# Ledger of designs, part 189: peptides against a protein of PDB entry 3QIS

Target 1, 334 residues: chain A of PDB entry 3QIS
Amino acid sequence: PSLELSRREFVFENVKFRQLQKEKFQISNNGQVPCHFSFIPKLNDSQYCKPWLRAEPFEGYLEPNETVDISLDVYVSKDSVTILNSGEDKIEDILVLHLDRGKDYFLTISGNYLPSCFGTSLEALCRMKRPIREVPVTKLIDLEEDSFLEKEKSLLQMVPLDEGASERPLQVPKEIWLLVDHLFKYACHQEDLFQTPGMQEELQQIIDCLDTSIPETIPGSNHSVAEALLIFLEALPEPVICYELYQRCLDSAYDPRICRQVISQLPRCHRNVFRYLMAFLRELLKFSEYNSVNANMIATLFTSLLLRPPPNLMARQTPSDRQRAIQFLLGFLL

## One batch from the design tools (peptide; made by RFdiffusion4, then SolubleMPNN)

Design b2_p20_2_s1 (from b2_p20_2, 8 letters changed)
Fold by OpenDDE base, seed 1:
Structure b2_p20_2_s1 (fold): chain B 334 residues (1-334), chain A 20 residues (1-20)
Amino acid sequence: as target 1 above (334 residues)
Amino acid sequence: DEEELEERRKKLEEEAFNAE
């Protein structure tokens, strides 16, 4: 069997978080026999491609002189955004198109990723006074490393770090402040807030706006701004409630005093974001007659975002653990 | 009222950042 490929090199320029890019190529059976094709893993890989890449179709049959179009889809989800923001991973891959009883055909994937404040740590964002797209990638790596070290120190040492002449970090990331401030100003009376989905185009505009600027006003509907806040929280590499405190939150869920003590042990940035979100959500609940928002809905929605189980426990989350997690948040909303 | 919104915003930030 033999294939002809219309293209073997693919360049995905300016890849962004949640922005789908597609490149297409054609494969043709130029042989005299039917053939089966498939994308196969490289020798050391479990998957035929990186998590941000997909081929469609990834396998198929071709009769003699038959042609098929294959789409290469690049999509950076919450699962890939952090490693791309840090430069740990890149928009580079090699696909192996295998022909049964035939040859391997290599496809080269390349491109560039544009960093996002989505999927960046709260600690790093608190050190970024400018939009992330103004920060050199090398400095993003340093900021993430420094932020990790400061998080560890803050968890281990109750000692206030000596305020050396370095620029004081923000109380909260400017991005989350902008989202919450917008919702606070404009969305408290919004019917079905957090119940109606945003528009995908508006979500992309909001992400791009926060990545590139410090806007006076966030573009899009209140629903899109609300969903952008949810996406931001979901994309955090470390949830607002750090993994180290997850079990303690569940154990304290029915004791409001212990719950507050657990939150006080969060790193400063995480604690401030948590308190800021809870203050906002309590304010939003005062307008429940207008926005149809209730504490149970909000607690259920935000629990999965703010109080995520550690990756090793994710598969073991019981209904009881989920109920405790919801109860933990309810103690800050009521 | 913009002044009322700004006062409420300040109270929200004070509640968030000055809570012990």
Scores: peptide ipSAE 0.311, ipTM 0.884, DockQ to the pose 0.884
Fold by OpenDDE base, seed 2:
Structure b2_p20_2_s1 (fold): chain B 334 residues (1-334), chain A 20 residues (1-20)
Amino acid sequence: as target 1 above (334 residues)
Amino acid sequence: DEEELEERRKKLEEEAFNAE
């Protein structure tokens, strides 16, 4: 069997978080026999492609002189955004198109990724006084490393060494402040807030706006701004309540005093973000007659975002654990 | 309205950051 490929090199320029890009090519059976094609893993890989890449179709049959279109889809989700922001991964891959009893055809994928404040740590963002797109990638790496060390020092109750002339970190990331301040100003009376989805185009505009500027006003509907806040919280590499405190939150869920003590043990930026979000959500609940938002809905929604089980426990989360997690947040909303 | 909104905003931030 043999194939002719219309293209073998693909370049995905300016790849962004949650922005789908597609490149198409054709494969043609130029042989005299039917052939089966499939994308196969390279020798050291478990998957035929990186998590941000997909081929559609990834396998199929071609009769002699038959042609099929294949789509290469690049999509950076919350699962790939952090490693791309740090430069640990890149928009580069090699796909192996295999013919059954035939040859391998290699496809080269290349491109560039544009860093996002989405999928960046709270600690790093508290140190970024400028939009992330203005920050050199080398400095982003340094900020993540330094932020990790500060988080560890904070958890270990190590006295911060003398605050030398290093610029004081922000109390909360400017991106969170902008999102919450916008919602506080304009969305308290918005019916079905956090229940109605935003527009995908507006979400992309909001992400691009936060990545590139410090706007006076966030673009898009209140629903899109609200969903952008949810996406931001979901994309955090470390949730607002650090994984180390997850079990303690569940264990304390029915004791409001212990719950507050657990929150006081968060790193400063995480604690500030948590308190800021809870203060905002309590204010939003005062307008329940207008926005149809209630404490149980909010607690249920935000629990999955703020109080995520550690990756090793995700598969074991019981309905009881989920209820305890909801109860923990309810103690800050009521 | 705008002054009241700004005062409510300041109060929200005070409740968030001064609750140590």
Scores: peptide ipSAE 0.286, ipTM 0.873, DockQ to the pose 0.860
Fold by OpenDDE base, seed 3:
Order: sequence, then structure tokens, then C-alpha cells
Structure b2_p20_2_s1 (fold): chain B 334 residues (1-334), chain A 20 residues (1-20)
Amino acid sequence: as target 1 above (334 residues)
Amino acid sequence: DEEELEERRKKLEEEAFNAE
């Protein structure tokens, strides 16, 4: 059996978080026998492609002189955004199109990723006084390394050395500040806030806006701005409540005094973001007659975002653990 | 309206960042 491929090299330029890109190619059975094709893992890989790539179809049958279109879909989700932002992974892959009883055909995937403030650590974002797209990639790596060291110092209650006044970190990421300030100004009376989904096009505009500028106003509907905040919190590599404090939050969930003490032990940026979000959400709850938002809905929604189980415990989260996590947040909303 | 929004914003930031 043999195949003819219309293309073997694919370039995905300017790949962005949550923006689907598609490249198509045709395969043709130029042989005299039916062929089964499949994308197969390389010798050391568990999957035929990286998590941000998909082939559709990934397998099939071709009769003699039959042709099929294959779509190569590039989509950076929350699961791939962090490793692409850091440059640990890149928009590069090799696909092996296997022909049963035939040859292997290699496809080269290449491209460039544009970093996002989505999926970047709170510590790194607090050091970024400019939009992430203005920051050189080399400096992003340094900022993540420095952010890790500052997180450790903060946990050890080490006072940061007096870095020059220009190098002082922000109290909260400018991106969170912009999202929350917009919602605070314009969305307190918005009916069904955090209950109505945003528009996908508006979400992309908001992400691009935050990655490239410091706007006076965020574009899109209040629903899209609200969903962008949820997406931002979901995409964080470390949740607003650090994984190391997760169990202590659950253990303290019914003691408001201990809950506040646990929050005081967060790294400065995480603590500030938590307090800022809680202050905003308490303000939003004052307008419940207009926005239909209640404390139980908000606590349930934000618990999954702010108080995530550590990756090793995710598969073991009990209904009791979820209820304790919700109760922990309720103690800051009431 | 803008002054009231700015005062409310300052109060929100003070509550968030200056709370011991």
C-alpha cells in the first residue's frame, strides 16, 4: 500500500490561548489495495501528538483512488498554556502517519506561540508592569524563576530585600485589577452576572486586550468580562489559594478565625488577590436584588477556581471536601 | 457618579490591601 500526501509541513503562526487554528491536508490512496491509516506515537511517546494538537480523523480506511481530508487542529487550553508561556514547550511536533503493512509518513508541525497573562503565575504577573506581549521571552523565564524564589521567601516570612522602587511588585496583577475594577464599576447591577456565558469572540478580544495593552475600559459585555475573570482564575498554574494550604483550608472551614490565619500565610500576591476578590464579591452581593447573585452560588463557583485540590489529590476529592471548601469561602462572603 | 465610583474603588482597595 502507498499514500500520497498533499502537504507534509505545517506552520501555525501566532498561536494564542483558546484560539483554535486549523490546517487541512489530503491523503490519497494511489495504490491498488485498500489501506488503513493511523497516527501513531513515536517510540518514546504515549500519545501520537502533543496535548495542544489533534488530527481529525486520526485513523481511517481508504479504498483504491479514494481521498480523505485530515484536519490538524491546534488549540491551547488551560492544560497547555502554562508550559507554552514559560517556553518549556513550543509549537513544534512530528506526527507519524502509519500505513498498515506500508510506510510511515512524517508530518512536521511548527509555529510560534504568543504568551498570555492567562496561565502565568500571580507572582510573575505582579512583576509585570507592562503587558505580557511587551515582555521579552527571556525575561519571562527570569520572572518565573524569581517568582518561585519570592514565593518561598514569602512563605518563610523573609522580608524581600529593598529592590529599587521601580522593581517593586504590584499588589495584584494588573490584569486581575482591570477585570475586577471593570466589573465593580459596570456589572454590579448586571442581571445573571456569572450565570450567563460570555461571547467567544468577546472573550478572545478581552484576552488579546489584556495581553497587549493596559486599557481604560475592557471591551465586551459584562458577561464576557465576568467569564474572562473565571477563565483567568481557572488558568492559573497555582490557584489563588496555594496547594500547600488546601488541606488547612478544609480543616479550618468551620472556624472563621483559623480561616483568616490560613489566608494570612499565603504569599503576598496570592493573599492580596484573595482579599481583593473577596472584597469585590461581598460588594457584588449587596446588589443581589439586581444581579441575582447569592453567596452560595458565588462560593460554589469560586471554590473550584480559588481552592483547587493539589494534582495528586484531585482524583480523591470527596463530596465532604467540596462542602468544606465551599464553607471556607462562605466565611469570607458573609 | 465618577467621584463616588472612585471613592468606592479606593475603599475596596483599602479593604483588600490594608486589612491586617
Scores: peptide ipSAE 0.268, ipTM 0.865, DockQ to the pose 0.853
Fold by OpenDDE base, seed 5:
Structure b2_p20_2_s1 (fold): chain B 334 residues (1-334), chain A 20 residues (1-20)
Amino acid sequence: as target 1 above (334 residues)
Amino acid sequence: DEEELEERRKKLEEEAFNAE
């Protein structure tokens, strides 16, 4: 069997979080026999491609003189955004198109990623006084390393770092402050807030706005701004309630005093974000007659975002654990 | 009222950040 490929080199310029890019090519059976093609893993890989890449179709049959269009889809989700922001991963891959009883055909994927405040740690964002797109990539790496070291020191109850050498961190990331301040100003009377989805085009504009500027006003509907806050919280590499405190939150869920003591043990930026969100959500609940928002709906929605099980426990989460997690958040909303 | 909104915003930030 033999294939002809219309293209073997693909460049994805200016890849962004949640923005789909597509490149297409054709494969043609120029042989005299039917052939089966598939994308196969390289010798050391478990998957045929990186998590941000997909081929469609990834396998199939071609009759003699048949031609099929293959789409290469690049999409950075919450699962790939953090490693691309840090530069640990890059928009580079090699695909192996295998022909059964035939040859391997190599495809080269390349491009560049544009960093996002989405998928960046709360600690790093508290150090960023400017939009992430204004921060040199070398300085992003340093800010992430310093952020990891401060998180560890905070968890170890080590003495506050010497005030002398670095600019004081923000109390909360400017991005989350902008989102919450907008919702507080304009969305308290918004009917079906957090229940109606935003518009995908407006969500992309909000993300690009927060990555590139410090706006006076966030663009888009209140629903799009509300969904952008949910996406931001979902994309955090470490949830607002750190994984190390997850079990303690569940164990304390019915004791409001112990719940507050658990929150006081969060790193300063995580603690501030948690308190700021809870204060906002309590204010939003005062307008329930207008916005149709209630404490059970909010607790259920924000539990999966703020109080995520550690990756090693995800497969073991019981209905009881979910109810305890909801009850933990309810103690801050009521 | 913009003044009432700014006062409510300050109270929200005080509740979040000064509750040490």
Scores: peptide ipSAE 0.305, ipTM 0.881, DockQ to the pose 0.836

Design b2_p20_2_s2 (from b2_p20_2, 10 letters changed)
Fold by OpenDDE base, seed 1:
Structure b2_p20_2_s2 (fold): chain B 334 residues (1-334), chain A 20 residues (1-20)
Amino acid sequence: as target 1 above (334 residues)
Amino acid sequence: MEEELEKRRKEIEEEAFNAE
């Protein structure tokens, strides 16, 4: 069997979080026998491609002189955004198109990723006084490393760093502040807030706006801004309630005093973000007659975002654990 | 609580916008 490929090199320029890019190529059976093709893992890989890449179709049959179009889809989800933001991973891959009883055909994937404030740590974002796209990638790595070290120190030492006024981290990321400020100003009376989905185009505009600027106003509908806040929280590498405190939150869920003590032990930026969000959500709940938002809905929605189980416990989350997690947040909303 | 949100907002505004 033999294949002809219309293209073997693919460049995905300016890949962004949640922005789908597609490159297409054709494969043709130029042989005299039917053939089966498939994308196969390289020798040391479990998957035929990186998590941000997909081939469609990834396998198939071709009769003699038959042709098929294959789409290479690049999509950076919450699962890939953090490693791409840090430069740990890159928009580079090699695909192996295998022909049964035939040859391997290699496809080269390359490109560049544009960092996002989505999927960046709260600690790093608190050190970023400028939009993330103004920060060199090398400095993003340093900021993430420094932020990790400062998180560890803050968990071990309750001592305020007497840092000079210019080097002081923000109390909360400017990006989450902008989202919440917008929602506070414009969305408190918005019917079905957090119940109606945003527009995908508006979500992309909001992400791009926050990545590239410090706007006076966020573009898009209140629903899109609300969903952007949810996406931001979901994409955090470390949830607003750090994994280290997850079990303690569940154990304290019915004791409001202990719940507040647990939150007080969060790193400064995480604690500030948590308190800021809870203050906003309590304010939003005052307008429940207008926005149809209730505490149970909000607690259920935000629990999955703010109080995520550690990856090792995710598969073991019981309905009781989820109920305790919801109850923990309810104690801050009521 | 509104006062805390508004205070935090102003603190963040001052930190984010006046830190030229």
Scores: peptide ipSAE 0.026, ipTM 0.657, DockQ to the pose 0.086
Fold by OpenDDE base, seed 5:
Structure b2_p20_2_s2 (fold): chain B 334 residues (1-334), chain A 20 residues (1-20)
Amino acid sequence: as target 1 above (334 residues)
Amino acid sequence: MEEELEKRRKEIEEEAFNAE
């Protein structure tokens, strides 16, 4: 069996969080026999491609002189955004198109990623006084390393580092402040807030706006701004309630005094974001007659975002654990 | 609601990959 490929080199320029890019190529059976093709893992890989890449179709049959179009789709979800923001991963891959009883054909994927405030840690964002796209990549790496060290020191209850040399961190990320301030000003009377999805085009505009500017007003509908807040919280590498406190939140869920003590042990930025969000959500609940928002709905929605189980416990989450997590948040909404 | 959110998240990712 033999194939002819129309292209073997693919470049994805200016890849962004949640923005699909597609590159197409053709494969033709220039042999005299039917052939089966498939994308296969390299010797040390479990998957044929990185998580942000897909081939469609990834396998198939070709009759003699048949031609098939293959799409290479690049999409950065919450699962890849953090490692691309840090530069730990890059828009580079090698695909192996295997022909059964034939040859391997290598495809080269390359490109560049544009960093997002989505998928960046709360600690790093509190150090960023400017939009993330204005921050040099070298400085992003340093800010993430410093953020990790500050988180560890905060968890160890070590004395705050000497205030002397670096600009004081923000109390909360400017991005989450802007989202919540917009919703507080304009969305408290919005019918079906957090129940109606935003528009995908408006979500992309909001993300690009927060990555590139400090706007006076966020573009898009209140529904799109509300969904952008949910996407932001979901994409955090470390949830607003740190994984280390997850079990303690569940164990304290029915004691409001212990719940407040657990929250007081969060790193400063996480604690500030949590308190800011809870203050906003309590204010939003006063307008339930207009916005159709209730405490049970909000607690259920925000539990999966703010109080995520550690990755090693995800497969073991019981209905009782979910109910305790909801009850923990309810103690801050009521 | 959580299952609906996770379903909607998957639908958005599928919609994104299937959007022409």
Scores: peptide ipSAE 0.020, ipTM 0.522, DockQ to the pose 0.018
Fold by OpenDDE base, seed 2:
Structure b2_p20_2_s2 (fold): chain B 334 residues (1-334), chain A 20 residues (1-20)
Amino acid sequence: as target 1 above (334 residues)
Amino acid sequence: MEEELEKRRKEIEEEAFNAE
């Protein structure tokens, strides 16, 4: 069997978080026999492609002189955004198109990723006084490394060394501040807030706006701004309540005094973000007659975002653990 | 609601990948 490919090199320029890009090509059976094609893993890989890439169709049959269109789809979700922001991964891959009893055909995927404040750590964002797209990639790496060390020092109760003339970090990321301040000003009376999805185009505009500017006003509907806050919290590499405190939150869920003590042990930026969000959500609950938002709904929604189980425990989360996690947040909303 | 939101997020990811 043999194939002819219309293209073998693909370039995905300016790949962004949650923005789909597609490149299409044709494969033709130029042989005299039917062939089965499939994308196969390379020798050291479990998957035929990286998590941000997909081929459709990834397998099929071609009769002699038959042609099929294949789409190569690039989409950066929450699962790939952090490693792309840090430059640990890149928009580069090699696909192996295999013929049954035939040859391998190699496809080269390349491109560039544009960093996002989505999927960046709270610690790094507190050190970024400018939009992330204005920050050199080399400095982003340094900010993540320094932020990790600062988090560890904070958890170890190491006295911060004399803050020399280094610029003081922000109390909360400007991106979170902008989202919450907008919602506080404009969305408190919005019916079905956090229940109605935003528009995908508006979400992309909000992401691009936060990545490239410090706006006076966030674009889009209140629903899109609310969903952007949820997406931001979900995309955090470390949740607002650090994984190290997860079990202690569950164990303390019915003791409001212990719950407050657990929160006091969070790194400064995480603790500030948590308190800021809880203050906003308590304010939002005062407008329940207008926005149809209640404490149980908010606690349920934000629990999965703020109080995520550590990756090693995700598969073991019980309904009881979820209820304790909800109860923990309820103690800050009531 | 959480399951609906997570379902909607998956639907968006699927819609993104399945958009013609």
Scores: peptide ipSAE 0.034, ipTM 0.564, DockQ to the pose 0.018
Fold by OpenDDE base, seed 3:
Structure b2_p20_2_s2 (fold): chain B 334 residues (1-334), chain A 20 residues (1-20)
Amino acid sequence: as target 1 above (334 residues)
Amino acid sequence: MEEELEKRRKEIEEEAFNAE
């Protein structure tokens, strides 16, 4: 059996978070026998492609002289955004198109990723006084390393040395500030806020806006701005409540005094973001007659974003743990 | 509680303007 491929090299330029890109190619059975094709893992890989890539179809049958179109889909989700932002992973892969009883055909995937403030750590974003797209990629790595070291210093209650006034981190990421400030100014009276989904095109515009500028106003509907805040919080590599405090939050869920003590032990940026969000959400709850937002809905929604179980415990989260997590947040909303 | 949100807003605005 043999195949003819219309293309073997694919370039995905300017790949962005949550923006689907597609490249298509044709395979043709130029042999005299039916062929089964499949994308197969390389010798050391568990999957035929990286998590941000998909082939469709990934397998099939071709009769003699039959042709099929294959789509190569590149999509950076929350599961891939952090490793691409840091440059730990890149828009590069090799696909092996295997022909049963035939040859292997290699496809080269390449491209460039454009970093996003989505999927970047709170610590790194507090050091970014400019939009992430203005920050050289080499500095993004340094900012993540420095962010890890400052998180450890903050947990140890070490006062940062007097780095020059220009090098002082922001109290909260400008991106969170912009989203929350917009919602505070324009969305408090918005019916069904956080209950109505945003528009996908508007979400992309908001992401691009936050990645490239410091706008006076965020584009899109209040629903799209609200959903962008949820997406931002979901995409954080570490949740606003650090994984190390997760169990203590659950254990303290019914003691408001201990809950406040647990929050006081968060790294400075995480603690500031938590307090800022809770202040906004409490303000939003004053307008419940207009926006149909209630404390139970908000606590349930934001618990999954702010108080995530550590990766090793995710598969073991009980309904009781979820209820304790919700109760923990309710103690800051009421 | 409006005070904490407004305080955080002013703090960020001051940090942004004093960095230029």
Scores: peptide ipSAE 0.030, ipTM 0.644, DockQ to the pose 0.083

